Peptides against a protein of PDB entry 3J47. Designs and how they scored, part 17

Target 1, 121 residues: chain A of PDB entry 3J47
Amino acid sequence: IRLTNQLKSLKGLQSKLKDVVEYLDKVINKELPINHTILGKLQDVFNLLPNLGTPDDDEIDVENHDRINISNNLQKALTVKTNDELMVIYISNLVRSIIAFDDLIENKIQNKKIQEQRVKD

## One batch from the design tools (peptide; made by RFdiffusion4, then SolubleMPNN)

Design b1_p11_1_s4 (from b1_p11_1, 5 letters changed)
Fold by OpenDDE base, seed 2:
Structure b1_p11_1_s4 (fold): chain B 121 residues (1-121), chain A 11 residues (1-11)
Amino acid sequence: as target 1 above (121 residues)
Amino acid sequence: DVEKVRKLLEE
């Protein structure tokens, strides 16, 4: 249930990002008038995005070296956090599968004992 | 006993 909801939410986000790209393409092509309120909200979204850009290796001004290290550290921290969260989800699902298998074994043991009693009576 | 569990699952 939880993983299916996360995948549904991510697919919903992907659809909304596609709708935004299609809107921007129509504005660039002059098919739609420029809506400054939509562009302002889009700028606010971009300003809230962590700097996830790999610096294109072609603009390493010596003043950006600290910003590059901070960006790489943030990307690494997000990747590690995501991997740890996925690992915890995987272990939790594995443990649930082991418990369900143990319950199946116990149910089969009990059913066998009941059948062996019914054959003796 | 893992072998008893295996036999019980094969039945």
Scores: peptide ipSAE 0.018, ipTM 0.658, DockQ to the pose 0.007
Fold by OpenDDE base, seed 1:
Structure b1_p11_1_s4 (fold): chain B 121 residues (1-121), chain A 11 residues (1-11)
Amino acid sequence: as target 1 above (121 residues)
Amino acid sequence: DVEKVRKLLEE
């Protein structure tokens, strides 16, 4: 019973992975428009995967070496993209902090002018 | 004037 349920769950995961590959192939072939929400969720899945391409030291056939190089290149490309996204978020937060600081200075200048006018009247 | 801005931040 437990082994049959594990095999059924693994076959269900394999079917879903096949549906994702077929979707990506249709997007590459321009048969479907790029959906950024689906691509974002796929990136979240890839960022949760352990380093695909640390060989545990047991027997890499030459055919696995090309797949490991492709996986390592894909992981490096995803890491670079994630670093660029984090850099854009950092710059955006820095710019927001500068604007909020400028608005605080202008509000203090205006409040001081209003107080100086109230003391003259 | 940077010195005027500094004084307004200290108040």
Scores: peptide ipSAE 0.017, ipTM 0.635, DockQ to the pose 0.007
Fold by OpenDDE base, seed 4:
Structure b1_p11_1_s4 (fold): chain B 121 residues (1-121), chain A 11 residues (1-11)
Amino acid sequence: as target 1 above (121 residues)
Amino acid sequence: DVEKVRKLLEE
């Protein structure tokens, strides 16, 4: 049951990512007007992605080189095209992610202490 | 200690 739900959620995410790519292709082809609000939200999603741009230098499958170059060029184009204002937004999102991660660690530490107490009683 | 945090997240 849990694995089937995770697979369904992942397929749903893949469909949404495809719809985003199709939207971006239509914007690049000038079929749709550039929506700066959608572009900003998409930048926020890419800034929340853990660096998919450090391939551990040990698994260059030669077939992924063009996709890695497109991802690195997209990440580099997102990094090169935006002035000091996005550095502040990136730092703010990074700080929020670090706080949420710290809260998760503290919750896991507390849950472990509660389990260790229940095994001693 | 980053390694202690990693171990706690894997449990």
Scores: peptide ipSAE 0.015, ipTM 0.607, DockQ to the pose 0.013
Fold by OpenDDE base, seed 3:
Structure b1_p11_1_s4 (fold): chain B 121 residues (1-121), chain A 11 residues (1-11)
Amino acid sequence: as target 1 above (121 residues)
Amino acid sequence: DVEKVRKLLEE
């Protein structure tokens, strides 16, 4: 029940994310006009996402190289650190889900053996 | 083994 509800919620999120991608593709292809209100909300979602890989700044020629490099190195270091922290949380939740799945399998195997014994008696 | 586990989860 809990895992099925989480999977259903994740599938619902995946569907919504697909609808956003399809909308963006239609805007890129000039099939729909740019809606600045939707774009602003999408920017807010992106600003709330930890680890949007900053496109490696291999092409922003702007004449203030020393202050921008310190800010970008700090942002990259904070992004990497946040990624490592989220990865540890993700692995911990994955391990807990695997253990809970193993316990569920063992409980179902035991319940089936008990039912098969009750049908033979 | 894995196919028996799959059947037990579908029940």
Scores: peptide ipSAE 0.016, ipTM 0.622, DockQ to the pose 0.011

Design b1_p11_2_s1 (from b1_p11_2, 8 letters changed)
Fold by OpenDDE base, seed 4:
Structure b1_p11_2_s1 (fold): chain B 121 residues (1-121), chain A 11 residues (1-11)
Amino acid sequence: as target 1 above (121 residues)
Amino acid sequence: DELKKLVDLLN
């Protein structure tokens, strides 16, 4: 259930991100007026986003070295966290599959016993 | 039983 809800939430987030891109394209193309309140909220979202990119090696001014190290450490921390979350999901699905297989074996054993009883009567 | 309890904790 949680994985399906997470996938649904991620699809919802992807749809909302697409709506934001389409809005920005319409503003760039002058099809919509600039709304400073929407742009301010979008700037707040970008300021809350972790820097997930290594700056391309072509922008290495000496002032960016601390930002590159922070970005690399954050990307590594997010990768480790994502791997740990995926491991918990994988173990959960494995355990569910083992239980479903055990229930299937027990149901087959019971059905075989019922058939063997019906052949003796 | 223990595996079912683990699934219930992970749900």
Scores: peptide ipSAE 0.040, ipTM 0.719, DockQ to the pose 0.013
Fold by OpenDDE base, seed 3:
Structure b1_p11_2_s1 (fold): chain B 121 residues (1-121), chain A 11 residues (1-11)
Amino acid sequence: as target 1 above (121 residues)
Amino acid sequence: DELKKLVDLLN
């Protein structure tokens, strides 16, 4: 159930990101008035995003080095956490497959015993 | 039985 909910939530997030892009395009094209409250919330989202790119190698400003290291450590921690969550899901699916295989073997053994009894009577 | 408990813990 959790994996299906995560996939549904991710698809929902993708739809919301598309709605945000379409909104920004309409604001850029002057089809909609600028809403400073929406722009402030988008700025908050961008400020909370880890740097998802390597900084292009062309601005070594010495004041950003600690913020870049904190961002890279946060990105690494989020990547590790996501990998561990995926590993738990994989193990759960593997264990379910093993149980279903064991139940299939037991059902096959029982069916064979029932057939062998019916041939002796 | 133990594997089922593991699945229930992981869900």
Scores: peptide ipSAE 0.042, ipTM 0.723, DockQ to the pose 0.014
Fold by OpenDDE base, seed 5:
Structure b1_p11_2_s1 (fold): chain B 121 residues (1-121), chain A 11 residues (1-11)
Amino acid sequence: as target 1 above (121 residues)
Amino acid sequence: DELKKLVDLLN
């Protein structure tokens, strides 16, 4: 019973990881627009992943201390890079929203002028 | 105009 449930959970996780890879491949290939909410959640998952380069905290061989520091520095560098990329994307969406709002205001002003002309004729 | 150029640069 316990082993069968663990195997079922692992197969479920493997299926979800495959769905994530297929989504990322479609985004890389420009088949789908980048969804920032999905990227933010993926970043949270990567930040919560135990460092896949540390064997369990019970084998401190003194020779692995340099590998742990390199892996933590790589994870930190990836987190900073991804945060900067998400910031650029957030700013891009904010600027698009401001332009779309400006275009909406100008369109409303033009429509009002057209209606005021039609009431005078 | 300048904001549109910024969006075109960010795409």
Scores: peptide ipSAE 0.033, ipTM 0.712, DockQ to the pose 0.016
Fold by OpenDDE base, seed 1:
Structure b1_p11_2_s1 (fold): chain B 121 residues (1-121), chain A 11 residues (1-11)
Amino acid sequence: as target 1 above (121 residues)
Amino acid sequence: DELKKLVDLLN
């Protein structure tokens, strides 16, 4: 019973991974429009994956060296893209903070003018 | 004005 449920769960995960690959292939072939929300969730999954280029110290197969290099290049590309997204968020928050500070200065100037009028009456 | 257009483009 427990082993059959684990095998069923693993087959379910394998089917979902196949659906993701088929979606990515259709997006690469321009058969489907790019969905940024799906790509963002896929990036979150890849950022949560352990470094697939750390050999667990068990089994040097020479055929894995090209797969390890591809995985390391993919992780570097995902890290660069995540850094660019974080930079855009940082700049956006900086610009919002500058505007909010300018609005605060203008509000203080207006409040000071109103107080100076009330002291003259 | 230009900073507001940048915020509107980022939302």
Scores: peptide ipSAE 0.038, ipTM 0.713, DockQ to the pose 0.015

Design b1_p11_2_s2 (from b1_p11_2, 7 letters changed)
Fold by OpenDDE base, seed 2:
Structure b1_p11_2_s2 (fold): chain B 121 residues (1-121), chain A 11 residues (1-11)
Amino acid sequence: as target 1 above (121 residues)
Amino acid sequence: SELEKLVELLQ
């Protein structure tokens, strides 16, 4: 159920992104007038996207390879950012688990010392 | 502890 809903949501997002691309292509081809309200909302969406890496300035070569390289660099940057965020969450959870384990050990040591003292008195 | 301070920095 949860995974199926995530896949359905992702497919819905993919369809909406395709419709946005088709709209932008029609505007570029002058088939539709520029709508500044739509462009403003698209700019807001792009500003909320993580910095999908500046193309490393080192390969300015050739007008048609750029869309595939930009999509790959975008996907790589999204993947790297997602992996880094997941790694930080993993490390934070690991550290919390180690602290909880240390506190448990210290509590057991203290309880043992208290019991040994009560048997001597 | 030093480890608690590390968790506070990661939060």
Scores: peptide ipSAE 0.022, ipTM 0.622, DockQ to the pose 0.013
Fold by OpenDDE base, seed 4:
Structure b1_p11_2_s2 (fold): chain B 121 residues (1-121), chain A 11 residues (1-11)
Amino acid sequence: as target 1 above (121 residues)
Amino acid sequence: SELEKLVELLQ
């Protein structure tokens, strides 16, 4: 049950990340106008990504080994875990905001097209 | 779990 729920949650997150990519692709393709507020929030999310420091920074210092390394590894693991959990929450909130803005923008584009058609008739 | 909360938020 718990693992199945975790997998379902991760699949939900993956779907929402796909929605963000599809939105960005529409913006890149000029199908949607650039929304600087959305892009700013995306940048904020990327800035909240744990620095996945290259695996190479963990090789320096061999002499105070067990208790400090366990504490630092636990703090690092807790910090990484907390950052990952926070990232998932922020991405989810961002995706909802992006979808809501996409719908708003699409509605505005449609309304503009309808107005331009009415002026030509 | 936070993942369970995420599913609840996404539904």
Scores: peptide ipSAE 0.023, ipTM 0.603, DockQ to the pose 0.037
Fold by OpenDDE base, seed 1:
Structure b1_p11_2_s2 (fold): chain B 121 residues (1-121), chain A 11 residues (1-11)
Amino acid sequence: as target 1 above (121 residues)
Amino acid sequence: SELEKLVELLQ
């Protein structure tokens, strides 16, 4: 049951990712107009993805005596990488909050101008 | 500026 639900959720995510690729292909091929709102949301998703640097499959057959120091260096490197990724997520959320606030201000200014015109008429 | 627009909105 749990594994089947996880597989169903993963298949659902795969379908949505496929729909995004098909949308991007249609935009690249000029079959659909560029929608900046959709592209902005997609950029937001990519900015939230950890840097999925493929672990370079450096199959370094490192002999069994350095594994503890290598494990500690790898854990430190992974911790630093995770902290940098969390910092990027934080900055991205801050920038989004600022943009959303600016858009809200501009919308309220426009609404105020429309109301002032209606009162003068 | 956008800041000036904000000030005008708050008045």
Scores: peptide ipSAE 0.018, ipTM 0.594, DockQ to the pose 0.010
Fold by OpenDDE base, seed 3:
Structure b1_p11_2_s2 (fold): chain B 121 residues (1-121), chain A 11 residues (1-11)
Amino acid sequence: as target 1 above (121 residues)
Amino acid sequence: SELEKLVELLQ
Protein backbone atom coordinates (compact mmCIF):
# COMPACT_ATOMS: atom_id res chain seq x y z
CA ILE B 1 0.00 0.00 0.00
CA ARG B 2 2.61 2.68 1.01
CA LEU B 3 4.95 1.79 -1.88
CA THR B 4 2.04 1.80 -4.36
CA ASN B 5 0.99 5.23 -3.12
CA GLN B 6 4.57 6.52 -3.44
CA LEU B 7 4.76 5.13 -6.98
CA LYS B 8 1.43 6.75 -7.85
CA SER B 9 2.63 10.07 -6.42
CA LEU B 10 5.91 9.80 -8.36
CA LYS B 11 4.02 9.05 -11.60
CA GLY B 12 1.84 12.07 -10.93
CA LEU B 13 4.96 14.20 -10.40
CA GLN B 14 6.47 12.84 -13.63
CA SER B 15 3.33 13.80 -15.56
CA LYS B 16 3.40 17.29 -14.05
CA LEU B 17 7.08 17.72 -14.95
CA LYS B 18 6.35 16.61 -18.51
CA ASP B 19 3.61 19.22 -18.75
CA VAL B 20 6.03 21.91 -17.47
CA VAL B 21 8.61 20.85 -20.08
CA GLU B 22 5.99 20.95 -22.83
CA TYR B 23 5.02 24.46 -21.76
CA LEU B 24 8.65 25.60 -21.72
CA ASP B 25 9.19 24.12 -25.20
CA LYS B 26 6.17 26.08 -26.47
CA VAL B 27 7.61 29.27 -24.93
CA ILE B 28 11.08 28.59 -26.44
CA ASN B 29 9.47 27.91 -29.84
CA LYS B 30 7.55 31.23 -29.48
CA GLU B 31 4.23 29.37 -29.63
CA LEU B 32 3.40 30.88 -26.22
CA PRO B 33 4.42 34.28 -24.82
CA ILE B 34 6.82 34.49 -21.89
CA ASN B 35 4.90 34.60 -18.61
CA HIS B 36 6.99 36.18 -15.85
CA THR B 37 4.64 34.82 -13.15
CA ILE B 38 5.18 31.26 -14.42
CA LEU B 39 8.94 31.87 -14.67
CA GLY B 40 8.95 33.19 -11.09
CA LYS B 41 7.18 30.05 -9.88
CA LEU B 42 9.65 27.92 -11.85
CA GLN B 43 12.54 29.73 -10.14
CA ASP B 44 10.88 28.99 -6.78
CA VAL B 45 10.74 25.30 -7.75
CA PHE B 46 14.45 25.29 -8.64
CA ASN B 47 15.29 27.04 -5.36
CA LEU B 48 13.46 24.22 -3.53
CA LEU B 49 15.29 21.47 -5.42
CA PRO B 50 17.81 19.74 -3.20
CA ASN B 51 21.24 21.07 -3.95
CA LEU B 52 22.15 18.24 -6.27
CA GLY B 53 25.78 18.66 -5.33
CA THR B 54 27.97 17.69 -8.20
CA PRO B 55 29.16 14.07 -7.76
CA ASP B 56 32.42 15.69 -6.58
CA ASP B 57 30.77 17.43 -3.57
CA ASP B 58 29.71 14.02 -2.18
CA GLU B 59 33.33 12.73 -2.29
CA ILE B 60 34.81 15.51 -0.08
CA ASP B 61 33.03 14.27 3.11
CA VAL B 62 34.58 10.73 3.00
CA GLU B 63 37.64 11.51 5.20
CA ASN B 64 36.14 12.40 8.64
CA HIS B 65 34.73 10.01 11.31
CA ASP B 66 32.06 7.34 10.51
CA ARG B 67 29.55 8.60 13.12
CA ILE B 68 29.50 12.20 11.84
CA ASN B 69 29.12 10.92 8.26
CA ILE B 70 26.11 8.75 9.22
CA SER B 71 24.44 11.73 10.92
CA ASN B 72 25.17 14.02 7.95
CA ASN B 73 23.91 11.39 5.46
CA LEU B 74 20.69 10.98 7.46
CA GLN B 75 20.21 14.76 7.68
CA LYS B 76 20.92 15.09 3.94
CA ALA B 77 18.41 12.32 3.16
CA LEU B 78 15.78 14.01 5.37
CA THR B 79 16.48 17.38 3.72
CA VAL B 80 16.18 15.81 0.24
CA LYS B 81 12.89 14.18 1.22
CA THR B 82 11.53 17.46 2.56
CA ASN B 83 12.65 19.33 -0.55
CA ASP B 84 11.01 16.70 -2.78
CA GLU B 85 7.72 17.07 -0.89
CA LEU B 86 7.89 20.86 -1.22
CA MET B 87 8.86 20.52 -4.88
CA VAL B 88 5.70 18.48 -5.57
CA ILE B 89 3.57 21.23 -4.02
CA TYR B 90 5.24 24.03 -5.97
CA ILE B 91 5.23 22.08 -9.25
CA SER B 92 1.51 21.45 -8.73
CA ASN B 93 0.95 25.19 -8.31
CA LEU B 94 3.16 25.89 -11.32
CA VAL B 95 1.23 23.39 -13.46
CA ARG B 96 -2.08 24.94 -12.39
CA SER B 97 -0.68 28.33 -13.44
CA ILE B 98 0.53 26.91 -16.79
CA ILE B 99 -2.84 25.31 -17.52
CA ALA B 100 -4.68 28.50 -16.66
CA PHE B 101 -2.29 30.33 -18.99
CA ASP B 102 -2.69 27.78 -21.80
CA ASP B 103 -6.47 28.02 -21.44
CA LEU B 104 -6.15 31.82 -21.70
CA ILE B 105 -4.06 31.50 -24.88
CA GLU B 106 -6.46 28.98 -26.40
CA ASN B 107 -9.39 31.25 -25.57
CA LYS B 108 -7.57 34.17 -27.24
CA ILE B 109 -6.85 32.06 -30.34
CA GLN B 110 -10.49 30.96 -30.53
CA ASN B 111 -11.74 34.51 -30.06
CA LYS B 112 -9.41 35.69 -32.84
CA LYS B 113 -10.71 32.98 -35.20
CA ILE B 114 -14.31 33.94 -34.39
CA GLN B 115 -13.53 37.62 -35.09
CA GLU B 116 -11.80 36.77 -38.39
CA GLN B 117 -14.80 34.68 -39.44
CA ARG B 118 -17.20 37.53 -38.58
CA VAL B 119 -15.18 39.93 -40.75
CA LYS B 120 -15.38 37.51 -43.72
CA ASP B 121 -19.11 37.05 -43.42
CA SER A 1 -6.17 18.05 -23.14
CA GLU A 2 -3.80 16.01 -20.93
CA LEU A 3 -3.21 19.24 -19.01
CA GLU A 4 -6.96 19.65 -18.39
CA LYS A 5 -7.12 16.11 -17.00
CA LEU A 6 -4.25 16.97 -14.68
CA VAL A 7 -6.14 20.02 -13.34
CA GLU A 8 -9.18 17.86 -12.70
CA LEU A 9 -7.00 15.44 -10.71
CA LEU A 10 -5.44 18.32 -8.72
CA GLN A 11 -8.86 19.82 -7.71
Scores: peptide ipSAE 0.022, ipTM 0.605, DockQ to the pose 0.025

Design b1_p11_2_s3 (from b1_p11_2, 8 letters changed)
Fold by OpenDDE base, seed 4:
Structure b1_p11_2_s3 (fold): chain B 121 residues (1-121), chain A 11 residues (1-11)
Amino acid sequence: as target 1 above (121 residues)
Amino acid sequence: DELQKLVDLLN
């Protein structure tokens, strides 16, 4: 249930991002007028994005290969960060499941002791 | 005890 809801939410976000790209393409192609309020909100979204690459200050040089390498380094950094966040969530859920299992075992042991006492009285 | 403390830190 939770995973299906997360996948649905992620698909919804992907659809909204596609609508934003299609809007920007129409604005670039001069099919739609520039809306400064939409562009301001889009800038706010980019400013709220975690800094997905400060290039550590050591590669200012050379034209047109860098957009693909920046996109690949960004995609790799996003993939690593997402894997680390998912690992923390996975460990948290594993620990919760172990505790719930321990509590279940202890409750079963206590219930068995109570039944054995009721058979002796 | 230590596992419960870890869950309490993760909530």
Scores: peptide ipSAE 0.026, ipTM 0.667, DockQ to the pose 0.013
Fold by OpenDDE base, seed 3:
Parts: sequence; C-alpha cells; structure tokens
Structure b1_p11_2_s3 (fold): chain B 121 residues (1-121), chain A 11 residues (1-11)
Amino acid sequence: as target 1 above (121 residues)
Amino acid sequence: DELQKLVDLLN
C-alpha cells in the first residue's frame, strides 16, 4: 500500500509543480496580480531545496561554504533515505515472489498426488 | 507464515 501511495503522492507533487509554473507564467504575462504571500512561500520552498546542481566552479565566496556543506549533507541524507526505502520495496517484492513460488510448488505437489491416487483407483 | 508477516510489516 505504501508504494502506491508514494507514487500517487509523487504524481500529486508533479501536478502541483505544474500548477505553480502555470501561475508564475500568468504573473510574468501580467494576467494575474503579484501575490507577495504566494511568492514568499515559493521563496521558502526554494530556500529549503538542496542545491540540485554542482555549484558552477566560478564563485568561491568563503561565506557559503558552511551552507553548501549543510545542503550537500542534506542531499546525501535524502539520497540514502530514498535508497533505503527502495531497498525495502525490493525486498518486499522479492519475498512476495518467493511466497507465490512456494504456493505454486505446493499446488503442483498436491495435484500430482491427486493424479497418482486417481490412477490407482 | 513468517514471510507473510514480513510482507505485512513492509506494506
């Protein structure tokens, strides 16, 4: 159930990101008035995003080094957590496949025993 | 039975 919910949540997030892009395009085109509350919340989201790019090698400002290290540590922690979640899903699917294979073997053994009894009567 | 309990824990 969790995997289907995660996929649904990810699709929901993708839809919300499209709605945000469409909103920003309408604001840029002056079709909608600027809402400073919405822009403030978008800035909060961007400030919480880990740097998803390598810093282009052209601004060594010594004040950003601690923020870059915290961002990289957060990105690494999120990547590790995602890999662990994917591993749990993989193990769950493997275990389900093993159970289904065991049930198939047992059903085949039972069917063979029933056939051997019908040939003796 | 134990494998099913593991599947139920992981779902």
Scores: peptide ipSAE 0.032, ipTM 0.690, DockQ to the pose 0.014
Fold by OpenDDE base, seed 1:
Structure b1_p11_2_s3 (fold): chain B 121 residues (1-121), chain A 11 residues (1-11)
Amino acid sequence: as target 1 above (121 residues)
Amino acid sequence: DELQKLVDLLN
């Protein structure tokens, strides 16, 4: 019973991974439009994966060296893209802070003019 | 005005 449920769960995960690959292939082939929400969730999954290029010290197969290099290149590409997204968020927050500061200055100038009028009456 | 257009593009 427990082993059969684990095998069923693993087959379910394998089916979901296949659905993700098929979706990515259709997006690469321009058969489907890019969905940024799906890509963001996939990036979150890849950022939560352990570094697939750390050899667990327990099997040097020479065929894994090309897969390790591909995994390391994919992780670097995902890290660069995540850094660019964070930079856009940072610049956006900086611009919002500058505008909010300008609005605060204008509000203080207006309040000062209103107080100077009330002291002359 | 130009800074507001940047905020409107980011929302």
Scores: peptide ipSAE 0.029, ipTM 0.670, DockQ to the pose 0.015
Fold by OpenDDE base, seed 5:
Structure b1_p11_2_s3 (fold): chain B 121 residues (1-121), chain A 11 residues (1-11)
Amino acid sequence: as target 1 above (121 residues)
Amino acid sequence: DELQKLVDLLN
């Protein structure tokens, strides 16, 4: 019973990881627009992942301390890079939204002028 | 004009 439940949970996790990879591949290939909410949640998952280069905290062989520091520095560098990339794309979407709003205002002003001309003729 | 150039750079 316990082993069968663990195997079922692991298969469920593997399926979800595959769904995430397929989504990322579609985003990389420009088949889907970037979704910041999904990327932010993926970043949270990567930040919560135990460092996959640390064997469990019960075997501190003094030779692994340099590998732990390199892996933590790599994880921190990936987190910073991903945060900067997300910030750039957030700013890009904010700028697109501001311009679309400006175009909407100008379109409304032009439509109002056209209606005011048609009421005078 | 400058905002449109920024959109064109971001697309």
Scores: peptide ipSAE 0.026, ipTM 0.669, DockQ to the pose 0.016

Design b1_p11_2_s4 (from b1_p11_2, 8 letters changed)
Fold by OpenDDE base, seed 1:
Structure b1_p11_2_s4 (fold): chain B 121 residues (1-121), chain A 11 residues (1-11)
Amino acid sequence: as target 1 above (121 residues)
Amino acid sequence: SDLQKLVDLLQ
């Protein structure tokens, strides 16, 4: 049950990210005007992203055995736990930013449809 | 939404 709900929620996030990409493609293709508020929210999403391009240089030379390893294993365990906790907080904030962005996209799509209807009437 | 359920699971 919990894993199925996580997978469903992750598929929902994937759908919302796809709607973001489709919006950006429409802006690139000049089918939609550039919206600086939407782009600002997208920038906020990217600014929340950890720099995924540093492989942590876990090439710390294995050359000083025995007292450093217990302190480093505790620090590595605390760092892993802290990274997992920070990653959850980060993902939660990222997801909130994506929801707010999706709501803004949907509002703009609806407003465009209303304007196109008013020009046909 | 299914996305709100993800937020609620991460809290």
Scores: peptide ipSAE 0.040, ipTM 0.728, DockQ to the pose 0.026
Fold by OpenDDE base, seed 3:
Parts: structure tokens; sequence; C-alpha cells
Structure b1_p11_2_s4 (fold): chain B 121 residues (1-121), chain A 11 residues (1-11)
């Protein structure tokens, strides 16, 4: 039962990956226009993949070496893009945190002035 | 604030 469910899940994933490859082949062959939203979601998927480790250089047929170099270059390009996107998100969150801190200080100063007025009346 | 305008330009 458990192994059969794992195999069914893997076959379902394999089918979805095949549909993605067939879509990319049609885009490469100019049969379909480039959809930036689909490419963005593919990048998100690749960013969630564990580092497809460098296969140890000790068993690579020459035909696999070119595919590995292409895969490593693609992974590096995706990692750079992810780092740039994460940097923009980080800066935006930092600036929002600074604004919120400034607003809290201003509110605290105003509340203190209101309390000092109520003690003088 | 001018900082909020910067955040809005980064979004």
Amino acid sequence: as target 1 above (121 residues)
Amino acid sequence: SDLQKLVDLLQ
C-alpha cells in the first residue's frame, strides 16, 4: 500500500514534468509565444528544488557532461535571479520596518504630550 | 513619507 501510493505520486509528478517539457519545446520551436507568467512559475519550482548536486565527476560519459554543464549553468542563472528577487524583498521589508518604527516613535511622543497636558489641567 | 514612495516604486 505505501510503496504503491509513492509510485503513483511519482508517476503523477513525471506526467506533469513531461507536460512542462512539451510546453517548453513548443516555446523553443516558436510554436507558442513566450508566457512570462509560466516561466516565472517554473523559476519558482526550480528555486524550491534541492541543489541538484554536481554529479561526482567520476562516472560521467561525455554525452552527460554537456547536459550537466547546461544544468549547472541553468541552476546558477536561476540562483542569481532568486538572489536578486530576495534582495529586493529584503530591502522592501527593511524600509517598511524602518517606517513602522518611525511611526511608533512619533505615536509615543504624541501620547506623552497628551498625558503631560492632562496632568497640567 | 518619501520612504513610502520608495517602497511603492520597488513594488
Scores: peptide ipSAE 0.035, ipTM 0.721, DockQ to the pose 0.015
Fold by OpenDDE base, seed 5:
Parts: structure tokens; sequence; C-alpha cells
Structure b1_p11_2_s4 (fold): chain B 121 residues (1-121), chain A 11 residues (1-11)
């Protein structure tokens, strides 16, 4: 019973990972627009994965040097991309805040102008 | 404005 439930959960995780890969392929092929929120959450998942390129400091087998370099390059690429995406999210939130402020100021100016017209009539 | 078009793309 426990092993069957673990196998079912692992198969469910494998299906979800396949759906994520299919989504990424559609984004790469420009069939879907880049959703920075989804990509940011996917990067959070990769950053929560144990570094697939730090074998615990006790087995420097010479065959792993290419895998360590690929994993370190992937982690560096993910970190740079994470910083760029966090910057895009930050800029997007800043722009939304500026526009909401401009709309608030415009609404205040319009409301003041309407009140000044009502006092002259 | 061009800023409003940017908001509409971000929503």
Amino acid sequence: as target 1 above (121 residues)
Amino acid sequence: SDLQKLVDLLQ
C-alpha cells in the first residue's frame, strides 16, 4: 500500500513535469506568449532543487567534470535569468504603481475642476 | 497614452 501510493504520486509528478515541458516547448516555439510569472515560479522550483552539480564534497570522480560544468552553467544561466526576470517583474510593478499614481492625480485634478464648476453655477 | 498600452499588455 505505501509503495503503491508513492509510485502513484511519482507518476503524477512525472505527468506534471511533462505538462511543464510541453508548456516550455510552446513558449520556445512562440506558440504562447512568455509568462514571466510562470517562468519565475519554475525558476523558484529549480532553485529549491538540490544543486544537481554539487556532488557532496566526497566523490570527485573524473567522469563527472563535464556534468559539473554543465550543471554549474545551467545554474548560472538560471541565476542570471532569475535576476533578469525579477528585474522585469520589479519594473512592471513599478510602472503599474507610477500609472496608478498618475491616474490618481488626474482623477483628483478632474474632481477639483468639477467642484469649481459647480460652485460657479 | 503609450503608458496605458503598456498597462494593458501587463494585465
Scores: peptide ipSAE 0.032, ipTM 0.698, DockQ to the pose 0.017
Fold by OpenDDE base, seed 2:
Structure b1_p11_2_s4 (fold): chain B 121 residues (1-121), chain A 11 residues (1-11)
Amino acid sequence: as target 1 above (121 residues)
Amino acid sequence: SDLQKLVDLLQ
């Protein structure tokens, strides 16, 4: 149920992003007038995106091939960043589990010492 | 290590 809802939400986001691309293509082709309200909301979305690194160095060559490479590099960078963030979460959970296990060991040691003292009194 | 102390508690 939760995973199916996440996949449905992601597919819904993908559809909305496709509609935005189609809108931008129509504006670029002068089929639609520039709507500054839509453009402003898109700028707000881009400003909320983590700084997806400026491609290091030189030459806006205006061919559809570079947009695909930038999109692929962006998707790869997002995937790497997501994997690194997940790795930090998994390490943090592992460390918490180790600490909780060590605390359990120390608690058992202390309880044994208290029982051994009560048998000697 | 405290892990070894646990092993020694179970023996």
Scores: peptide ipSAE 0.024, ipTM 0.663, DockQ to the pose 0.007

Design b1_p11_3_s1 (from b1_p11_3, 6 letters changed)
Fold by OpenDDE base, seed 5:
Structure b1_p11_3_s1 (fold): chain B 121 residues (1-121), chain A 11 residues (1-11)
Amino acid sequence: as target 1 above (121 residues)
Amino acid sequence: LSLQEILELLQ
């Protein structure tokens, strides 16, 4: 019973990972637009992944040092890319907020002019 | 680039 449930859960996780890979392949092939929210959530998952290059601190196998450096460089590259993408999203939202505020000011000025004309007629 | 042109490039 316990082993069968663990195998079922692992197969479920494998299916979900396959769905994520298929989505990323469609985005890479430009079949789907880039969804920054999905990419941000995938980056959160990669940042929460235990460093798959740290076996517990008790086996210094000299062959693993290159794998640890590759995993750390990949994680650092993903973190830098994440920061740049979050900065672009932040700037986009800031620009949208400034435009919406400017449009609101102009609309209020126009509405005031229309009211002043209607009181004069 | 106006703020509007920047918004159009970000859509």
Scores: peptide ipSAE 0.046, ipTM 0.740, DockQ to the pose 0.016
Fold by OpenDDE base, seed 3:
Structure b1_p11_3_s1 (fold): chain B 121 residues (1-121), chain A 11 residues (1-11)
Amino acid sequence: as target 1 above (121 residues)
Amino acid sequence: LSLQEILELLQ
């Protein structure tokens, strides 16, 4: 139940992000006027987002060396967290596969016993 | 701990 709800929430977030991208593309293409209230809210979202900067933006001034180190530490922390979450999912799927295999063995043993009884009668 | 109890602790 929790994983299905997380997947549904993530799909809902993905849809909303797609709608934001489509809106931004229309604004860039001058199909829609710039709404400063939407742009301000989008800036607030980006300011709340951890700086996911790839270290390949070599165009940000020598005064940002501390921001690059903070970004790399945060990207590393997010990568570690994602790896730990994926490991828990992997272990959970492995244990479910073992349980399902055990249930299949037990069902085959029970079915064999029922067939052996029907041949003796 | 059953395998089911381990799965419940991992959720």
Scores: peptide ipSAE 0.055, ipTM 0.750, DockQ to the pose 0.013
Fold by OpenDDE base, seed 1:
Structure b1_p11_3_s1 (fold): chain B 121 residues (1-121), chain A 11 residues (1-11)
Amino acid sequence: as target 1 above (121 residues)
Amino acid sequence: LSLQEILELLQ
């Protein structure tokens, strides 16, 4: 049950990220005007992403065996746990930002459709 | 999945 729900949430998030990409592609292709409010929310999303660009160069040469390793393993385990807990908080905030962004995209698409209808009448 | 269902699964 829990894993199935997490997979459903992740698929939902993937769908929303796809809607963001499709919006950006339409802006790049000049099919939609640049919306600075949407771009601002996208910047907020990127600013909430942890710096994914450090594969820990934790090739710190373990040249000092035995007493440092137990304290370092506990500190590393606590750091990993803390990073995982922080990652969940960041992902939750990121998802809230993506949701607010999706609502803004949808509102913009709806407003465009209403304007296109009013020009045909 | 509605956006609301995604929020409820992250809480």
Scores: peptide ipSAE 0.058, ipTM 0.748, DockQ to the pose 0.022
Fold by OpenDDE base, seed 4:
Structure b1_p11_3_s1 (fold): chain B 121 residues (1-121), chain A 11 residues (1-11)
Amino acid sequence: as target 1 above (121 residues)
Amino acid sequence: LSLQEILELLQ
């Protein structure tokens, strides 16, 4: 259930991003007028994105090929970081599940001892 | 470290 809802939410986000790209293409092609309010909101979104490559101020000068490699290296680094963060969340949930299982076992042992005492009285 | 202490370090 939760994973299906997350996948549905991600598909919804992907559809919305596609609608934004299609809108920008229509604006670039002069099929739609420039809306400064939409562009301002898009700039706000880009400012909230994790810095998808500041070139450190020392690489003003190599061709469109290096921008693709920098983008790929950063996408890889973000994927690794996201996997590590998800691993920590997964381990935390696993530990919580083990503790809850241990508490359940201890509660069952205590309940059994209480029943055995009530049968002896 | 108990499982509880590990959980506290992960919060």
Scores: peptide ipSAE 0.052, ipTM 0.747, DockQ to the pose 0.012

